# Peptides against a protein of PDB entry 5ONS: the designs that were tried, part 99

Target 1, 181 residues: chain A of PDB entry 5ONS
Amino acid sequence: MFKKFDEKENVSNCIQLKTSVIKGIKNQLIEQFPGIEPWLNQIMPKKDPVKIVRCHEHIEILTVNGELLFFRQREGPFYPTLRLLHKYPFILPHQQVDKGAIKFVLSGANIMCPGLTSPGAKLYPAAVDTIVAIMAEGKQHALCVGVMKMSAEDIEKVNKGIGIENIHYLNDGLWHMKTYK

## One batch from the design tools (peptide; made by RFdiffusion4, then SolubleMPNN)

Design b2_p20_6_s3 (from b2_p20_6 with A12V R18L)
Fold by OpenDDE base, seed 3:
Order: C-alpha cells, then sequence, then structure tokens
Structure b2_p20_6_s3 (fold): chain B 181 residues (1-181), chain A 20 residues (1-20)
C-alpha cells in the first residue's frame, strides 16, 4: 500500500473530526481490536483533536497530536501503523517469518507460505482476512502489518503461494512520514 | 538496514507469550 508512497506527492488534505465521528471510530477500533479498549484513552485522549489525513488511492490516516495511529483504504478495516504497534504490540495477532524472508518483506513483497512453515518461522492459528503483525526470527519488533490470504491451516497444508499480503512494512513511505500536523 | 531502524518505545508490558 505504501511502497511508493511519498508525503509530498500522495497526501491530499487533512481534516479535524467532530466528536460524534470520533466516538464512532473509537467503537469501530474496539470492535476490531477488543484488547485496545483499556488503552484507548491513552492513545486518543479526549482533550486532543483527532484528524484524518486524506491520501491518494482512497487512503486515510488517523492522527492525534501529529502521531500516525491507524490507516484504512476505501473505508475498509483499520490497520495500526507500525509505530503504534511497536508501542502496543498486542493490538494484532502475530505471525513469524524465518530470517531468510526478512529482506523480501522489507522490499514490500508478499509473504509466501514456505517463509511461514520453515524452521525459524512460527505460524499461529488465524482465519483468512485476519490482520496480523509480522514478526521475524530473532527480532523483537514487528517489521510488517499484513492480511492473511490463506488460513494458517491451509498455509501448512498447501505450503505454496501467497500466505500473507504485505500491507505496511518498515522503511516504506508511511514509516518515513513519522508525524503529520 | 533493518537493524538501524529507530523503533518506537513500548509504553506497555511485553506482549503475551502467545504472540511472541
Amino acid sequence: as target 1 above (181 residues)
Amino acid sequence: SYDDVEFEENLVPDAPLLYT
């Protein structure tokens, strides 16, 4: 989603949200990520304005005090940014790729099934379309946010093709954006 | 490189073992 993203070229505008809209978004976030509820007042304090950065390709980024928190495309599900996920790693279920897959993930490549079933990888139960944090063998922090294109069960059985779609990864255009006023 | 990337500081305890 952000492989060739550039803030200067791909951001259209920024809007401040009304209180009613913020409440709706918070409810959606709790529905998607139930474990976030106790932390939501810390992540999105009531006293702080919430903004949406509108980008090309129907991408929207949710921000508070310039921090990039979540993003979505075409009003689909919200994804946490890697920066938020590093602060709150429990927001998403994890999957772990082997060491050999790291360089490909960091180039924006989708995660192939063998990279999830090989020695050094860890595959946890997850259904198709689940948003997941991609961890790497021997690394502490998530390197990617992805979407399951096959169930964990099918990844193990079939063990070929795209297991997880790469949505957002370290050093992509969203990562380099850092903050937005 | 990946190892040189500046990470955000964790503001909460380590994630549950299920996700490690």
Scores: peptide ipSAE 0.015, ipTM 0.532, DockQ to the pose 0.629
Fold by OpenDDE base, seed 1:
Structure b2_p20_6_s3 (fold): chain B 181 residues (1-181), chain A 20 residues (1-20)
Amino acid sequence: as target 1 above (181 residues)
Amino acid sequence: SYDDVEFEENLVPDAPLLYT
């Protein structure tokens, strides 16, 4: 999603959200990520304005105090940014790739099934279309936010094709954006 | 933790598949 993304070229505008809209978004976030509820007031304090940075290709980035928190495309589901996920790693279910996969994930490559079934990888139960944090063998922080293109069960059984789509990864255009006032 | 990881940034819209 952010492979060719550049803040200077791909941001269209930024809008400050009304209180009612913020409330709606918070409810959506709790629905998507139930475990975030106790933390949501810390992540999005009531006293702080919430903004949406509108980008090309129908991408929207939710921000508070310049911090990039979540993003979505075409009003689909919200994805946490890696920066937020690093602070709150429990927001997403995890999958783990082996150390050899790291360089490819960081190039934006989708993750093939064998990369999730190999030694050093860990595949956890997850349904198709689940947003997941991609962890790497021997690393503390997620290197990618992805979407299951197959269920974990099917990944193990079929063990061919795209297992997880790479959505956001370290050092992509969103990562380099860092903050936005 | 990823500073020592060498990678090539893929700028094509459709990234190649890992473990092709």
Scores: peptide ipSAE 0.024, ipTM 0.535, DockQ to the pose 0.039
Fold by OpenDDE base, seed 2:
Structure b2_p20_6_s3 (fold): chain B 181 residues (1-181), chain A 20 residues (1-20)
Amino acid sequence: as target 1 above (181 residues)
Amino acid sequence: SYDDVEFEENLVPDAPLLYT
């Protein structure tokens, strides 16, 4: 989603949201990530304005106090940014790729099944279409946010093709935005 | 490299993982 993304070229505008819209978004976030509810007032304090950075290709980034929190495309599901996920690693279920897959993930490549079933990888139960944090062997922090294209069960059984779609990864265009006010 | 990337400290490292 952000492989060729540049803040100067791909950001269209930034709008401050009305209270009713913020409430709706918070409800959506709780529906997607039920365990985030106790933390949502810390992540999105009621006193602080919530903004959406509107980008090309129908990408929207939710921000509070300049911090990039969540993003979506075409009003689809919300994804946490890696920066938020590093603070709150429990927001997403995890999958772990082996060391050999790291360079490909960091190039924006989708995660192939063998990178999830090999020694050094860890595959956890997850249904198709689940948004997941991609961890790496020997690393503490997520390197990617992805979407399961196969169930964990099918990844293990079939063990070929695309297991997880790469949505957002370290050092992509979104990562380099850092903050936006 | 991945090792050179800046990252944030975990605020709630012991919190349970969320599954959807």
Scores: peptide ipSAE 0.015, ipTM 0.517, DockQ to the pose 0.712
Fold by OpenDDE base, seed 4:
Structure b2_p20_6_s3 (fold): chain B 181 residues (1-181), chain A 20 residues (1-20)
Amino acid sequence: as target 1 above (181 residues)
Amino acid sequence: SYDDVEFEENLVPDAPLLYT
């Protein structure tokens, strides 16, 4: 989603949200990520304005105090940014790729099934279309946010093709945006 | 390299994590 993203070229505008819209978004976030509920007031304090940074390709980035929290495309589901996920690693279910997969993930490549079933990888139960944090063998922080294209069960059984779609990864255009005030 | 990437400090170091 952000492989060719540049803040200067791809950001259109920034809009401050009304309280009613913020409430709706918070409810949606809790629905998508139930574990975030106790933390949501810390992540999005009531006293702080919430903004949407509108980008090309129908991308929207939810921000508070310039911090990039979540993003979506075409009014789809929200994804946490890697920066938020590093602070709150439990927001998403995890999957772990082996060391060999790291370089490919960081190039924006989708995660292939063998990279999730090999020694050094860890595959946890997850349904198709689940948004997941991609961890790496021997690393503390997520390197990617992805979407399960197969269930964990099918990844193990089939062990071929795209297991997880790469949505956002370290050093992509969103990562380099850092903040937007 | 991946090791050169700047990471945010974990605000909840004891947060629940998934294990094998």
Scores: peptide ipSAE 0.014, ipTM 0.528, DockQ to the pose 0.623

Design b2_p20_6_s4 (from b2_p20_6 with A12V R18L T20E)
Fold by OpenDDE base, seed 4:
Structure b2_p20_6_s4 (fold): chain B 181 residues (1-181), chain A 20 residues (1-20)
Amino acid sequence: as target 1 above (181 residues)
Amino acid sequence: SYDDVEFEENLVPDAPLLYE
């Protein structure tokens, strides 16, 4: 989603959200990520305005105090940014790729099944279309936010093709955006 | 490299851990 993203070229505008819209978004976030509910007040303090950075290709980034929190495309599901995920790693269920897959993930490549079934990988139960945090063998922080294109069960059984779609990865255009005020 | 990427400090160091 952000492989060719550049803040200067791809950001259209930024709007401050009304209270009612913020409430709706918070409810959506809790629905998508039930475990975030106890933390939502510190992630999105009531006293702080919430903004949407509108980008090309129908991308919207939810921000508070310039911090990029979540994003979506074409009114689809919200994804946490890696920067938020690094603060709250439990927001998403995890999958772990082996060391060999790291360089490919960081190039924006989708995650192939063998990279999730190898000895250095860890595959946890997850249904197709689940948004997941991609961890790496021997690394502390998530390197990617992805979407399961196969269930964990099917990844293990079939072990061929795209297991997880790469949505947002370290050093992509969104990562380099850092903040927006 | 991946090791050179700047990471945010974890605000919840005692967050639930995932196990095999």
Scores: peptide ipSAE 0.025, ipTM 0.505, DockQ to the pose 0.607
Fold by OpenDDE base, seed 2:
Structure b2_p20_6_s4 (fold): chain B 181 residues (1-181), chain A 20 residues (1-20)
Amino acid sequence: as target 1 above (181 residues)
Amino acid sequence: SYDDVEFEENLVPDAPLLYE
């Protein structure tokens, strides 16, 4: 989503959201990520304005106090930014790729099944279309936010093709955006 | 490289992870 993204070229505008819209978004976030509910007042304090950075290709980034929190495309599901995920690693279920997969993930490549079934990988139960945090063998922090294209069960059984779609990864255009006020 | 990337410290590193 952000492989060729540049803040200067791809950001259109930034708008401050109405309270009613913010409430709707918060409810949506809790529905997607039930474990975030106790933390949502810390992440999105009621006193702080919530903004949407509108980008090309129908990308929207949710921000509070300049911090990039979540993003979506075409009003689809919300994804946490890696920066938020590093603070709150429990927002998403995890999958772990082996060391060999790291360089490909960081180039924006989708994650193939063998990278999730190898000895250095860890595959956890997850259904198709689940948004997941991609961890790496021997690393503490997530390197990617992805979407399961196969269930964990099918990844293990079939062990061929795209297991997880790469949505957002370290050093992509969103990562380099850092903050937006 | 991956090791050169700036990381944020986990605020709640021992919080339960979300799994299905």
Scores: peptide ipSAE 0.018, ipTM 0.505, DockQ to the pose 0.774
Fold by OpenDDE base, seed 3:
Parts: sequence; structure tokens; C-alpha cells
Structure b2_p20_6_s4 (fold): chain B 181 residues (1-181), chain A 20 residues (1-20)
Amino acid sequence: as target 1 above (181 residues)
Amino acid sequence: SYDDVEFEENLVPDAPLLYE
């Protein structure tokens, strides 16, 4: 989603949200990520305005005090940014790729099934379309946010093709934004 | 951890992870 993203070229505008809209978004976030509820007042304090950065290709980034928190495309599900995920690593279920897959993930490549079933990888139960944090063998920080294109069961059984779609990864265009206004 | 990547410190370092 952000492989060729540039803040100066791909950001359109930024709008401040109304209180009612913020409440709706918070409810959506709790529905998607139930474990975030106790932390939501810390992540999105009531006193702080919430903004949406509108980008090309129907991408929207939710921000508070310049911090990039979540993003979505075409008003689909929200994804946490890697920066938020590093602060709150429990937001997403995890999957772990082997050491050899790291360089490919960091180039924006989708994650193939063998990278999730090989020695050094760890595959946990997850349904298709689940948003997941991609971890790496020997590393503490998530390197990617992805979407299961196959269930964990099917990844193990079929063991070929795209297991997880790469949505956001370290050093992509979103990572390099860091903050906005 | 990763080449040329700087990380922000975790705000909740002792929070339980879904998977270890």
C-alpha cells in the first residue's frame, strides 16, 4: 500500500473530525481490536483533536497530536501503523516468518507459505482476512502489518502461494512519514 | 534489530503479548 508512497506527493489534505465521528471511530476500533479498549483513552485522549490525513488511492490515516495511529483504504477495516503497534504490540495477533524471509518482506513482497512453515517460522491459528502483525525469527519488533490470504490451516496444508499480503512494512512510505502536523 | 531502523520505546513494555 505504501511501497511508492511519498508524503509530499501522495497526501491530499487533513481534516479535523467532529466529536460524534470520533466516537464512531473509537467504537469501530474496539470492535476490530477488543484488547485496545483499556488503552484507548491513552492513545486517543478526549482533550486532543483527532485528524484524518487524506491520501491518494482512497487512503486515510488517523492521527492524534501528529502521531500516525491507524490507516484504512476505501473505508475498509482499520490497520494499526507499525509505530503504534511497536508501542502496543498486543493489538494484533502475530505470525512469525523465518530469518530468510526478512529481506523480502522489507522490500514489500507478499509472504509466501514456505516462509511461514519453515524452521524458524511460527504459524498461529488465524482465519482468512485476519489482520496480523508479522514478526521475524530473532527479532522483537514487528516488521510488517499484513492480511491473511489463506487460513493458517490452509497455509500448512497447501504450503504454496501467497499466505499473507504485505500491507505496511518497515521503511516504507508510511514509516518515513513518522508524524504529520 | 533491523538495519538502519530506529524504534520508539514501548509505552507498555510489560503488557502481555497475544503470542510469545
Scores: peptide ipSAE 0.149, ipTM 0.737, DockQ to the pose 0.563
Fold by OpenDDE base, seed 5:
Structure b2_p20_6_s4 (fold): chain B 181 residues (1-181), chain A 20 residues (1-20)
Amino acid sequence: as target 1 above (181 residues)
Amino acid sequence: SYDDVEFEENLVPDAPLLYE
């Protein structure tokens, strides 16, 4: 989603949201990520305005105090930014790729099944379309936010093809954007 | 750690993860 993204070329505008809209978005976030509810007032304090940065390709980024929190495309599900995910690692269920997959993930490549079934990988139960944090063997921080293109069960059984779609990864265009006010 | 990457601090280190 952000391989060719940069702030100067791909941001269209930024709008400040009304209170009612913010309330609706918070409810959506709780629906998607139930575990975030106790932390949402810390992530999105009531006193702080919430903005949407509108980008090309129908991408929207939720920001508070310039911090990029969540993004979505075409009003689909919200994804946490890696920066938010590093602050709150519990937001997403995890999957772990082996060491060999790291360089490919960081180039924006989708995650192939063998990278999730190898000895250094850890594959946890997850349905297709689940948004997941991609961890790596021997690394502390998530390197990617992805979407399960196969269930964990099918990844193990078939062990061929794209297991997880790479949505956002370290050092992509969104990562380099860092803040926006 | 990854080369040339600055990470944010985990603000909730005691929060349980779904998978560990």
Scores: peptide ipSAE 0.371, ipTM 0.864, DockQ to the pose 0.608

Design b2_p20_7_s1 (from b2_p20_7, 10 letters changed)
Fold by OpenDDE base, seed 5:
Structure b2_p20_7_s1 (fold): chain B 181 residues (1-181), chain A 20 residues (1-20)
Amino acid sequence: as target 1 above (181 residues)
Amino acid sequence: MQEPLELTDEDFDKIAESYL
């Protein structure tokens, strides 16, 4: 989603959300990420305005105090930014790729099944379309936010093709954006 | 329950660097 993203070229505008819209978004976030509920008031304090940074290709980034928290495309589900995920690593289910897959993930490539089934990888139960944190062998922090394109069960059985779609990864355009005020 | 991590701006840079 952010492989060719550049803040200077791909951000259109920024709008401040109304209270009613914020309430709806918070409810959606809790539905998508139940583990975030106890922390949502800390992440999005009631006193702080919530803004949407509108970008090309129907991308919207949810921000509070300039911090990039979540994003979505075409009014689809929200994804956490890696920066938020690093602070709250439990808000997504995890999958772990092997060491060899790291360089490909960080180039924006989708995650192939062998990278999830090989020694060093750890594949946890997850259904198709689940948003997941991609961890890596020997690393503490997530390198990618992805979406399951196959169930964990099918990844193990088929063991070829795209297992997880790469949505947001370290050092992509969103990562480099850092803040938006 | 799980607790969030306290991360500085420098920490995020280190996270990225840890993958180099």
Scores: peptide ipSAE 0.786, ipTM 0.971, DockQ to the pose 0.952
Fold by OpenDDE base, seed 3:
Structure b2_p20_7_s1 (fold): chain B 181 residues (1-181), chain A 20 residues (1-20)
Amino acid sequence: as target 1 above (181 residues)
Amino acid sequence: MQEPLELTDEDFDKIAESYL
């Protein structure tokens, strides 16, 4: 989603959200990520305005005090930014790729099944379309946010093709954006 | 309950560097 993203060229504008809209978004976030509920007042304090940064390709980024928290495309589900995920690593289920897959993930490539079933990888139960944190063998922090294109069961059984779609990864255009005020 | 990590801009740079 952000492989060729540049803040200067791909951001259109920024709007401040109404209170009622913010409340609706908070409820949606809790529904998508139940583990975030105890922390939502810390992440999105009532006193602070919530803004949406509108980008090309129908991408929207949810921000508070310039901090990039979540993003979505075409009014779809919200994804956490890697920066938020690093602070709150428990808000997504995890999958772990082997060491050999790291360089491909960091180039923006989708994650192939063998990278999730090989020694050094760890595959946990997850349904298709689940948003997941991609971890790496021997590393502490997530390198990617992805979406299951196959269930974990099917990844193990078929072990061929795209297992997880790469949505956001370290050093992509969103990572380098850092803040927006 | 799991606790969040307090990370600075420098910490995020270190995370990215840890993958080099």
Scores: peptide ipSAE 0.776, ipTM 0.970, DockQ to the pose 0.926
Fold by OpenDDE base, seed 1:
Order: C-alpha cells, then structure tokens, then sequence
Structure b2_p20_7_s1 (fold): chain B 181 residues (1-181), chain A 20 residues (1-20)
C-alpha cells in the first residue's frame, strides 16, 4: 500500500473530525481490535483532536497530535501503523516468518506460504482476511502489518502461493512519514 | 493485562536498524 508512497506527493489534505465521528471510529477500533479497548483513551485522549490525513488511492490516516495511529483504504478496515503496533504489540494476532523471508517482506513482497511453514517460522490459527502482525525469527518487533489471504490451515495444507498480503512494512512510505500535524 | 511499550522516535529508528 505504501511502497511508492511519499508524504509530499501523495497527501491530499487533512481534516479534523467531529466528536460524533470520533466516537464511531473508536467503537470500530474496539470491534476490530478488542485488545486496544483499555488503552484507547490513552491513544486517543478525549481532549485531543483527531484528524484524518487523506491521501491518494483513497488512503486515510488517522492521527492524534500528529501521531499516525491507524490507516485504511476505501473506507475498509483500519490497520494500525507499525509505530502504534510497536507500542501496543498485542492489538493484532501474530504470525512469524523465517529469517529468509525478512528481506523480501522489507521490499514490499507478499508473504509466501513456505515462509510461514518453514523452520524458524511460526504459524498461528487465523482466518482469511484477518489483519496480523508479522514477526520475524529472532526479532523482537513486528516488521510488517499484513492480511491473511489464506487461513492458517490452508497455508499449512497448500503451502504455496501468497499466504499473507503485505500491507505496511518497515521503511515503507508510511514508516518514513513519522508525523503529520 | 499486557502492557504497552514506551518508545521514542529514536527507538523506532533502532527497530528498523535491527533488521539490517
């Protein structure tokens, strides 16, 4: 989503959200990420305005005090930014790729099934379309936010093709967009 | 309950570097 993204070239505008809209978004976030509920008031304090940075390709980034928190495309589900996920690593279910997959993930490549079934990888139960944190063998912090394109069960059975779609990864255009005020 | 991590901008840079 952000492989060729540049803040200067791909941001269109920024709007401040009304209270009612913010409440709706918070409810959606809790529904998508139940583990975030105890922390949501810390992440999005009531006193702080919430903004949407509108970008090309129908991408929207939810921000508070310039911090990039979540993003979505075409009013679809919200994804956490890696920066938020690093602070709150428990808000997504995890999958772990092997060491060999790291360089490909960080180039924006989708995650192939063998990278999730090989030694060093760890595949946890997850349904198709689940938003997941991609961890890596021997690393502490997530390198990617992805979406299951196959269920974990099917990844193990088929073990070929795209298992997880790469949505956001370290050093992509969103990562380099540190803040937006 | 799991606790969040307090991370600075420098910490995020280090995270990215840790994958090099």
Amino acid sequence: as target 1 above (181 residues)
Amino acid sequence: MQEPLELTDEDFDKIAESYL
Scores: peptide ipSAE 0.773, ipTM 0.970, DockQ to the pose 0.954
Fold by OpenDDE base, seed 4:
Structure b2_p20_7_s1 (fold): chain B 181 residues (1-181), chain A 20 residues (1-20)
Amino acid sequence: as target 1 above (181 residues)
Amino acid sequence: MQEPLELTDEDFDKIAESYL
């Protein structure tokens, strides 16, 4: 989603959200990420304005105090930014790729099944379309936010093709955006 | 209940660098 993204070229505008819209978004976030509920007040303090940075290709980034929190495309589900995920690593279920997959993930490649079933990888139960944190063998922090394109069960059984779609990864255009005020 | 990590801007740079 952000492989060719550049803040200077791809941001269109920024709008401040109304209270009712914010409430709806918070409810959606809790529904998508139940583990975030106890922390949502500190992530999105009630006193702080919530903004949407509108970007090309129908990308929207939810921000508070310039911090990039979540994003979505074409009114789809919200994804946490890696920066938020690093602070709250438990808000997504995890999958772990082996060491060999790291360089490909960081180039924006989708995650192939063998990178999730090989020694050094760890595959946890997850249904198709689940948004997941991609961890890496021997590394502490997530390198990617992805979406299961196959269930964990099917990844293990089929072990061929795209297991997880790469949505956002370290050093992509969103990562380099850092903040937006 | 898991606790969040308090991370600075420098920490995020280190995270990216940890993958080099």
Scores: peptide ipSAE 0.780, ipTM 0.970, DockQ to the pose 0.957

Design b2_p20_7_s2 (from b2_p20_7, 10 letters changed)
Fold by OpenDDE base, seed 1:
Structure b2_p20_7_s2 (fold): chain B 181 residues (1-181), chain A 20 residues (1-20)
Amino acid sequence: as target 1 above (181 residues)
Amino acid sequence: SFQPLNLSDEDFEKIAKEYE
């Protein structure tokens, strides 16, 4: 989503959200990420305005105090930014790729099934369309936010093709954006 | 229980470097 993203070229505008909209978004976030509920007031304090940074290709980034928290495309589900995920690593279920897959993930490539079934990888139960944190063998922090394109069961069984779609990865355009006020 | 991490801007740079 952010492979060729540049803040200067791909951001259109920024709007401040109304209270009712913020409430709706918070409810959606809790629905998508139940583990975030106890922390949501810390992440999005009531006193702080919530903004949406509108970008090209219908990408929207949810921000509070300039911090990039979540993003979505075409009013689809919200994804956490890696920066938020690093602070709250438990808000997504995890999958772990082997070390050989790292360079490809960091180039924006989708995650192929063998990278999730080989030695060094760890594949956990997950349904199709589940938003997941991509971990890597021998590393502590997530390198990517992805979406299951196959169930974990099918990934193991079929073991070929795209298992997880790469949505956001370290050092992509969103990562380098850092903040927006 | 799950606890959040207090990460600085420098910490994020270190995370990126973890994968270099």
Scores: peptide ipSAE 0.752, ipTM 0.961, DockQ to the pose 0.983
Fold by OpenDDE base, seed 4:
Structure b2_p20_7_s2 (fold): chain B 181 residues (1-181), chain A 20 residues (1-20)
Amino acid sequence: as target 1 above (181 residues)
Amino acid sequence: SFQPLNLSDEDFEKIAKEYE
């Protein structure tokens, strides 16, 4: 989503959300990420305005005090930014790729099934369309936010093709954006 | 762990370097 993203070229504008809209978004976030509920007041304090940075290709980034928290495209599901995920690593279920998959993930490539079933990888139960944190063998922090394109069960059985779609990865355009004030 | 991490800008730079 952000392989060729540049803040200067691809950000259109920024809007401040109404209270009612914020409430709706918070509820949606809790539904998508139940583990975030105890922390949502810390992430999005009631006293702080919530803004959406509108970008090209129908990308919207949810921000508080300039911090990039979540993003979505074409009014689809919200994804946490890697920076938020690093602070709250438990808000997404994890999958772990093997060492060999790292360079491909960091180039924006989708994650192929063998990278999730090989030695060094760890595949945890997850349904198709689940948003997941991509971890890597021997590393402490997530390198990617992805979406299961196959269930974990099917990844193990089929072990061929795209297992997880790469949505956001370290050093992509969103990562380099850092903040927006 | 279910505790959040208090990460600084420097920490995020270290995370990026973790994968260099």
Scores: peptide ipSAE 0.749, ipTM 0.962, DockQ to the pose 0.897
Fold by OpenDDE base, seed 2:
Structure b2_p20_7_s2 (fold): chain B 181 residues (1-181), chain A 20 residues (1-20)
Amino acid sequence: as target 1 above (181 residues)
Amino acid sequence: SFQPLNLSDEDFEKIAKEYE
């Protein structure tokens, strides 16, 4: 989503959200990420304005105090930014790729099944369309936010093709967009 | 763990370096 993203060229505008809209978004976030509920007031304090940075390709980034928290495309599901995920690593279920997959993930490539079933990888139960944190063998922090394109069960059985779609990865355009105030 | 991490800008740079 952000492989060719540049803040200067791809950001259109920024709007401050109304209270009712914020409430709806918070409810959606809790529905998508139940583990975030105890922390949502810390992440999005009531006293602080919530803004959406509108970008090209129908991308919207939710921000508070300049911090990039979540993003979505075409009013689809919200994804946490890697920066937020690193602070709250438990808000997404994890999957772990092997060392060999790292360079491809960091180039924006989708994650193929063998990279999730090989030695060094760890595959955890997850349904199709689940948003997941991608971890890597021998590394401490997530390198990617992805979406399960196959269930974990099918990844193990089929072990061929795209297992997880790469949505956001370290050092992509969104990562380099540290803040927006 | 279910406790958030207090990460600085420097910490995020270190995270990126994990994968260099």
Scores: peptide ipSAE 0.754, ipTM 0.962, DockQ to the pose 0.886
Fold by OpenDDE base, seed 3:
Structure b2_p20_7_s2 (fold): chain B 181 residues (1-181), chain A 20 residues (1-20)
Amino acid sequence: as target 1 above (181 residues)
Amino acid sequence: SFQPLNLSDEDFEKIAKEYE
């Protein structure tokens, strides 16, 4: 989603959200990520304005005090930014790729099934379309936010093709954006 | 018990370097 993203070229505008819209978004976030509920007031304090940075390709980034928190495309599901995920690593279920898959993930490639079933990888139960944190063998922090294109069960059985779609990864355009005020 | 991490800007740079 952010492989060729540049703040100067791909950001269109920024709008401040109304209270009613913010309430709806918070409810959606709790529905998508139940583990975030106790922390949502810390992440999005009531006194702080919430903004949407509108980008090309129908991308919207949710921000508070310049911090990039979540993003979505075409009003689909929200994804946490890696920076938020690093602060709150428990808000997504995890999957772990092997060491060999790291360089491909960091180039924006989708995660192939063998990278999730090989030695060094760890595959946890997850349904298709689940948003997941991609971890890596021997590393402490997530390198990617992805979406299950197959269930964990099917990844194990079929073990070929795209297991997880790469949505956002370390050092992509969103990562380098850092903040927006 | 899940607890958040208090990460600075420098910490995020270190995370990026974790994968270099």
Scores: peptide ipSAE 0.752, ipTM 0.961, DockQ to the pose 0.969

